Peptides against a protein of PDB entry 6DSZ. Designs and how they scored, part 86

Target 1, 361 residues: chain A of PDB entry 6DSZ
Amino acid sequence: NYVVTAQKPTAVNGCVTGHFTSAEDLNLLIAKNTRLEIYVVTAEGLRPVKEVGMYGKIAVMELFRPKGESKDLLFILTAKYNACILEYKQSGESIDIITRAHGNVQDRIGRPSETGIIGIIDPECRMIGLRLYDGLFKVIPLDRDNKELKAFNIRLEELHVIDVKFLYGCQAPTICFVYQDPQGRHVKTYEVSLREKEFNKGPWKQENVEAEASMVIAVPEPFGGAIIIGQESITYHNGDKYLAIAPPIIKQSTIVCHNRVDPNGSRYLLGDMEGRLFMLLLEKEEQMDGTVTLKDLRVELLGETSIAECLTYLDNGVVFVGSRLGDSQLVKLNVDSNEQGSYVVAMETFTNLGPIVDMCV

## One batch from the design tools (peptide; made by RFdiffusion4, then SolubleMPNN)

Design b2_p13_5_s4 (from b2_p13_5, 5 letters changed)
Fold by OpenDDE base, seed 3:
Structure b2_p13_5_s4 (fold): chain B 361 residues (1-361), chain A 13 residues (1-13)
Amino acid sequence: as target 1 above (361 residues)
Amino acid sequence: SIPIPTSSSEFKL
């Protein structure tokens, strides 16, 4: 009897921070292949609360708080297109992860997109959007009473979507996406009509962005709009204001992940393929009418970490660096640089033993 | 100097 002690996966493929266990608790959720690890962030560090096995590799993991919920719910999509909405419940010492809704969102017809699965949630929790297949945008309406996740497809004319997000501050759910056509890469917006199950014209578009534009960041109010990250440039657009920077320091390695630090979208962490950690700063200009506009964008090199697959700011300058290729880390950001000019100090390192090849015997 | 948000939570690390 070989008790193959099934080595737990150590490679991180997703992380998110929010209030999942309670309204008051700050949680770190870590996706490691088929495993979800739930931590409480405490003054003493990460306290493990629960580990959950999923019915497949986690491809999307997002926290969201529908109106009238006291705490966040967790949306998970697996690589096999199993979708679920999870709720944490604790009753004394009993801890349960409850499936509030589930469904399979696989289509019988469609080309799986080469850039993989993208899952996004509307900031107002009206819908979930999924880019699973070329030329299709799948919508899951968020309804409180629906135990079965229903989805429908909207046809996209743009076949080669690179990244997509929901925008903030929109009356209707509005997506912003980078796409590629024979003329280059472009940014476009669409409003999503749940009623008509179609796209309406969005508030703005930007043709001919940088050729290597790879990520969209939706910016909260008061700025609104989106940041588009390329290989050479970072651009902001909100329909009324356009601003671009081309800091030489980002040309050295491709930015591959990002995370919002401030709730108001004033700062973002950026990680590149060399394990460099950056801060993107949005400088504010307050107008006489009380409107806040973007004055400038700035990028600062913080230091080096493990190569991030995902980043999440916790609190008090602590960042979780989720790594697939290397060891995951808790790092502290410092106000002052060390002797090497780094603002980053490793606090804890989580050994990555590499991918467990699921040998199906 | 990077303004690091110090939240009021005493993260005693």
Scores: peptide ipSAE 0.038, ipTM 0.769, DockQ to the pose 0.490
Fold by OpenDDE base, seed 2:
Structure b2_p13_5_s4 (fold): chain B 361 residues (1-361), chain A 13 residues (1-13)
Amino acid sequence: as target 1 above (361 residues)
Amino acid sequence: SIPIPTSSSEFKL
């Protein structure tokens, strides 16, 4: 009887930061295949709080705070389409992860999208959006007392969605997405009507974006709008303002992940397939009327890390680099560069033992 | 120099 002590998965496939354990605690949540690791970010480093086994590979992991919640809730979707909303509950020394809501969101009919599962949450917590299948956008309304996650589909005319996000500052839930058609890649917006269960025309569109446009970043107010990241270009659009940059440095490797640094969306971390870490900066212009407009976009190379599957800014220039292909890292961003021109210093490295190859012996 | 957001909570790493 070989007790194969099933090694815990070490490859990171998602990470998020927020206030999950309490309103005051800063948490790092790490998805490692079927495992969720919960840490508190402290002055002394990452304090482990809980590990949770999930009933499948985590495909989506997002923190959100519904109106009237004191702390964030966690949405998880598995690769087998099991959805849940989790709450952290502490009673003295007893720590429980409570399922507030659950459901299976699998459709009997649909082509699973080649780019995998996308899950997004409306910034106002009105709904969850899921791109699971080509030509369908699944909506889960967020109702406070609903223990059963009910979903409906809206038909999406755009069959090849590359990435999708909810926009900020919209009266109705509004998605912004990159899609591909025979003419190239485009950006479009739709308002999502919960009442009519349909799409309405969104506030703007951008036809003929860069051919390799791969990511949408929703920008908070006061800027609003979205950033579109390609292989060669980074563009901003909010309906009124368009701005594009094509920094030569991003052409060397594909940007694969991003994370917002500032709550107002003034800065973002970007990671590429070579493990290069960038800062994207949104330069503001304050008008005489008190309106804030985007003046410029700038990209700065910070340094090199493990190849990020996910990035999350913690605090005080500390970043968690979640890696699937290499070792995950805690890194410090410095104000000044070292002799090599790097602003990045590795603080801690978390060994990735690689995929658990189930050697069926 | 890249401006790094520093919160008032000292992450003293």
Scores: peptide ipSAE 0.039, ipTM 0.765, DockQ to the pose 0.451
Fold by OpenDDE base, seed 4:
Structure b2_p13_5_s4 (fold): chain B 361 residues (1-361), chain A 13 residues (1-13)
Amino acid sequence: as target 1 above (361 residues)
Amino acid sequence: SIPIPTSSSEFKL
């Protein structure tokens, strides 16, 4: 019996940065199929801390910090609809990943959405939202004492949701989503009532966005609102301010992932299907009343990387490029371009051995 | 020049 030591998955499906091991530690968490890798970001590079086997392929991985937690908790949803909230505990040299809450959020009835599983967390940690099935939005209320993740569904009239996020700075949990109907793609907002278990009218909508609008980025305060990324255009809307750009450079390849660089949402990394890395910049205007508004949007080409499935800014211009199709990378962003006009320098490359083809011989 | 926070080659500790 050759115990073929099952090769560890190398293809990255997701990555997130936060403070999971402690309040002070900067962590990189990497999802590789059923495997979660936890690193501490140090001056010397990535220090591996723990590897965790999940009970299924990781489909959603998000860090969040409920009120009165000292460090981030990890929400994981698997492709088999198993949900958990994980906590890191260290006691001396003993490292435990504690399941604080778990549940299965699968519905008996529903069409799985073609755009896959979407999981989002309210910035104020009031709820988790899940788009699993067409015409349904699942809500998991976040309560500290709940060891069992209870969920309920709210009916969505919009059957073909492309992407969804919770907005920042909303009195009630508010989702913003791109959806498709026979007339095209549109953006809509809904408030989520936990009490009534229904949607209320959201603050704004934008009908007839770009036909290929594929991603929603929720923008933190002071800007608020959302960025909508298409094939040809990038738009911002917050209910009061609308701005659109159509930089020719993004038209060459579809943007497939994004990550916020600045806590205030002034900059975002964008990755496309050709491995081009962009910076999206939100230019601020300070008004006479001290309010900060969006003046302009700018996109700059930084350089080329592996084709990103996910991006996460670490610190000091270092970015983790999580790749499913190619090698994952640590890259350094530079202020000045090299002789080739690139602002990107590869620091480290993590070999992707591809899918383990279980050749049942 | 792109405003990138590249002031250090090291990670912030």
Scores: peptide ipSAE 0.025, ipTM 0.614, DockQ to the pose 0.420
Fold by OpenDDE base, seed 1:
Structure b2_p13_5_s4 (fold): chain B 361 residues (1-361), chain A 13 residues (1-13)
Amino acid sequence: as target 1 above (361 residues)
Amino acid sequence: SIPIPTSSSEFKL
């Protein structure tokens, strides 16, 4: 009896960095279909801590730290709309992943969006937002004592949301989204009223953005606002300032993922469909009053990696490149380029054996 | 040269 140990999934479909195991530990969390892998980032490399089997394909995986929590909690949404909030607990050698809250957020009526599931968390941890269905924005209020994830829907007039994020530095939870209508693609903001369960007018909008605008990046303070990534252009908007660049190098391949490098939003990694890794830089201008404004945007080619499904900056210039199509990598970013002009050095490669096709023989 | 952040973690890679 050859127990064919079912091959573990190797294709990465999500990754996140934070402080999940403790307040002090830096963790890398990797989603591989139904499997969650938890690592501690150490001076010696990635130390595996635990693997967790999930009851479905992981569609959303986000770390967040509510007020009064010492470490990050993990929000997971599956492709079958099972939501949970997970906590890591260790007691000596015993490691437990505790479900703090759970629920099913599936609606009986709704058209699943063609761009798939989007899950976002308010930076102040007031709510989780979900775009699951066209014309609906689902809100899960974050309450510390809530063991049952209760959600409500707010109607979106904008039926074709492309991407959505919560903005930073907003008195009320505020979403920024790219949407498509018959006139093209646009950016809009809404404030989310938990009390009234409705949208209020957001601080700004930008009509007629690039036709292929596909991603929103929320920028933390002091800049605030959002970056909108298209096929040909990268734009910044915060209500007061608009800036756009169209670097020819990004037109060669579609940018498909991003990750923030600096806590203050000064730099972002960008990955494209050819496995090119870029740095997006926000150049600062300090005003005499101590305010920081965006001076310029710049894109720099760092080098080439496996085609990223997700990127996450770890520490000390180390980046995890999560790949679905190729081997995942741990790469080092260098200050100086090599002889080929690359700033990227592969440190470790994780073989992707492809999807486990359950061949029911 | 492109500025790379210095490690802020106790466990620097």
Scores: peptide ipSAE 0.027, ipTM 0.637, DockQ to the pose 0.340

Design b2_p13_6_s1 (from b2_p13_6, 7 letters changed)
Fold by OpenDDE base, seed 1:
Structure b2_p13_6_s1 (fold): chain B 361 residues (1-361), chain A 13 residues (1-13)
Amino acid sequence: as target 1 above (361 residues)
Amino acid sequence: MVPLPVGGKLPDL
């Protein structure tokens, strides 16, 4: 009996950092197709804690902390539209991943969006938003006592959404999205009414952004607003302030992923299709009234890594580079460059053995 | 495991 041990997937398709195992533990969570790997970040390195098999390819993986929770919960959506909220529980040596809530959020009617599944969580944990189908925004209200994830749809007039995020610092849950119409790409905001199950007018819009604007980053307070990343430009907008840069270095390859480094949103990692790692810096200006405004945007080339599918900052200048096409890496960011002008040093490399092609014979 | 310096200040990059 040859037990063909099915080779574990090695290609990374998502990663997130947070406090999932405890309030004090820093965790790295890695999605590898149908597998979730959970690590604790320690002074000795990444300690494996648990591996979990999911009933489908992980399409969305987000940590969030509802009010009154001591640690983060994990939202997962699969490519088959199975949604769950997971909690880590440990009792002595016994480790359990508890499903707090679950549901299937598939619609019987709708065109699946060509840009795939987008899942986002409101920073105040009021709702989950899903862009699954063209012309629909799905809302999952977050209620502590609800074991069944119930969703409703709001009609979206903008049929071709490129990316969407919830904004920070909004009285009502507010989305910011890039969309395409026959006139080009645009940015718009909507408030989401849970009560009325409709969109209200958002605080701002920006018509005629860069034709290849592909990503929205929601910026936390004190800056607020959003960053829009294109092929040639990076723009900031918060309703009152607009700032754009067009650094020549980003034109060489498309930026494909991002991750926030600082909790206040002053720095972001950017990864491109060539495996270049950048730092996006938000320079602050403190006003006499104690308000913080954006002074400038700067992009710096840090170095080269494996082509990132996802990036996550851990701690102390250590970054996990999750790669689908190459080997995933732990890299160290240094203050001083090496002789080659790189600020990036590879610490550990995780061999990617590629997709297991099930040859149906 | 590669040692990860944990609990340090974020480097001023």
Scores: peptide ipSAE 0.027, ipTM 0.717, DockQ to the pose 0.574
Fold by OpenDDE base, seed 2:
Structure b2_p13_6_s1 (fold): chain B 361 residues (1-361), chain A 13 residues (1-13)
Amino acid sequence: as target 1 above (361 residues)
Amino acid sequence: MVPLPVGGKLPDL
């Protein structure tokens, strides 16, 4: 019996940055199918801390910090609908990844959405939202004392949700989503009532967005609102302000991932299907009353990387490019372009050996 | 392991 030592997965299907190991540590977390890799970002480089085997393919991986936690917790949802909240604990040399809460969120009835699993967390950590099935939005209330992740469904009238996020700065948890109907693609918002277990009317909507609008980015305060990314256009809306750009450079390839660079939402990295890396910039205008408004949107081509499945900004212009189709990379963003007009320099490349075919023999 | 400068200011791009 040749125990073919199953090669460890190398294709990256998710990455996040935050403070998971401690309040002070900057971490990079990488999802590689069923494996979670945890690194500390140091002046010396990415220090590996722990690898964690998950009970299935990681479909959602999000860091969040509930009120009065000193460090981030990790929400994971698997492709088999196993949900957990993980906490890092270290006592001397002993490193433990503990399950704070777990649950199975699979429904007996529902059509799995063709666009796959979407998982989102309310910025105020009031709930987790899941789009697993067409016409349903699943809510997991976040309670500190609850070791069992209990969920309920709210019916969505919109059957074809493309992407969804929670908005920032909302009194009630508020989702913003792109959906498709026979008339095209649209953006809508709903407030989520935990008490009544229903949707209330959200603060705004935008009908007839770009036909290929595919991504929602929730923008933090002071701007608030959302960015909607299409094939040809990038739009901002917050209920009071609308702004759209159609930079010709984004038409060449579909933007497939994003990552917020600045905590205030002034800059975002964008990656497309050709491995082009962009910076989206939100230009601010400070009003005489001290309010900050969006003045303009700008997109800059930074350079080329491996085709990103996920992007995460680390520190000091270093970006992790998580690739499923190619080699993952650490890249440096420079202030000045090279002779080719690129601001991107590859620092490290992580060989992707392709899909592990689990041959069940 | 590639050195990662930590605590640097993001370049104003």
Scores: peptide ipSAE 0.024, ipTM 0.706, DockQ to the pose 0.637
Fold by OpenDDE base, seed 4:
Structure b2_p13_6_s1 (fold): chain B 361 residues (1-361), chain A 13 residues (1-13)
Amino acid sequence: as target 1 above (361 residues)
Amino acid sequence: MVPLPVGGKLPDL
């Protein structure tokens, strides 16, 4: 009996950065199929802390900090619709990952969405939103004392949601989403009423966006609003201001992932299907009243990496490039380019063994 | 390129 020690999955399908182990620790969390890897980011590099086996492929992995929590909690949703909220607890040398809440959020009726599972958390931690099925938006209210994740559905008239995020700075939880109808792709917003369990009209909409608009980035205050990324264009909208750019450099390959660099949303990393790494910059304009508005959008090519499934900025210009198709990397972003015009230097490479196709011989 | 945020946890290489 050759116990083929099932090689641990190496393909990365998600990554997040936050303060999960403590308020002071910076963590990198990596999802590799059913495996969650937890690292502490140190001056010496990534220190492994814990590995957690999940009951299913991780489909959503998000850190969030409810009001009054000292550190981040982890929301996980599996591809089998098992949801949990995890807490890191350390007591001396004993490390426990505690399930604070769990539930199965599968519906008996619904068409699974072709664009897969989307999970989002309200920036004010009022709710989790899930796009699991066409024509439904699932809401999990976040309540501190509830060990059971209770969800309800709100009917969504827009059947073909491409991407969805919660907006920042909204009095009520507000979603912004790209959807497709027979007339093209559009952006819409809805307020989510927890009390009435319905959508209210959101603050803005943008009809007839780029046909290949695929990603929504919620922009924090002071800018607010959202960035919509397409194949040919990047647009910003916040209800009051609209701005669009069409940098020729992004037309070469589809942008597939993003990560916010600055807490204020002034910069984002973008990764495309060719492994090109970009910086999206939001240029600010300060008004005489002290309000900050978006002046311009700019895209800079930083360099080339492995094809990113996910990106996360760590610290000191270090970025984790989570790859599903290639080797994951730690890369350093430099202020100055090298002789080849690249701002990216590979620091560490994590070999992706690929899917072990069990060749049944 | 605009200077990157530095929290001081990783070394400035």
Scores: peptide ipSAE 0.030, ipTM 0.691, DockQ to the pose 0.119; fails the geometry check
Fold by OpenDDE base, seed 5:
Structure b2_p13_6_s1 (fold): chain B 361 residues (1-361), chain A 13 residues (1-13)
Amino acid sequence: as target 1 above (361 residues)
Amino acid sequence: MVPLPVGGKLPDL
């Protein structure tokens, strides 16, 4: 009887930063297959608080703060379409993860999308959006009193959605997505009507974007709009302003993840398939009327890390690099480069033991 | 465990 001590999963498949344990605590949450790890970010380092086993592989993990909540709630969707909203509750030394709401959002019909599960939350916490199946957008209305996560589908005419986000600063919940058709890749927006359970025409669209456009980043106010990341180009659009750059340095490897550094959306970390870490900078121009507009986009190479599956900025230039293929890292961003021209210094490395090959003997 | 300076100013890069 070989008791194969089931090694805890070490490959990271998601990470988020927020205020989950309290309003004051900065947390790092790490998804490792079926396991959620919760840390408090402290001056002494990452303090482990709790580990939670989930009823399946975590596919989506997002923090959100509904109006009138003192701290963030956690949305989780598993690869088996089990959805839950979790709350951290501490009572003295007793730490509980409370399920505020749950549901199964699986459809009996539909083709699972080849690009996997996408889950997004409206910045105003009106709804959760899910791209699970081709030609469907699933909506979970966020209601405080509802313990059962009820969902409905809206039909998408666009069958091949590549990525989707909710936009900021929209009166109605508005999605922005990259999709592919026989003519290429395009960006479109839709307003989501909860009342009518349909899409209305969104504020803007951009036809014929770069053929390899793969990611949408929703930009908060004051800029608003979205960034579209391709293989060769990075574009910004907000309906009124369009700007595109094609820095040669990004052509060398596919950008696969991103994270917002500044609350105002002026800086983003980008990670590629070679483990290169970039900063995307949004340069502002203040108009005479006090309106802030985008002046320019710039990309800077910061250095190299493990190949990121996910990135999250913590505080004071510290970044968590969640890796699936390699070791996860805490890295420090410096203002000055080292002798090798890198702005990145590894602080801590978390060994990835790789996939547990279940050798069925 | 590496010290993480938290509650600091975000570095301007």
Scores: peptide ipSAE 0.032, ipTM 0.756, DockQ to the pose 0.541

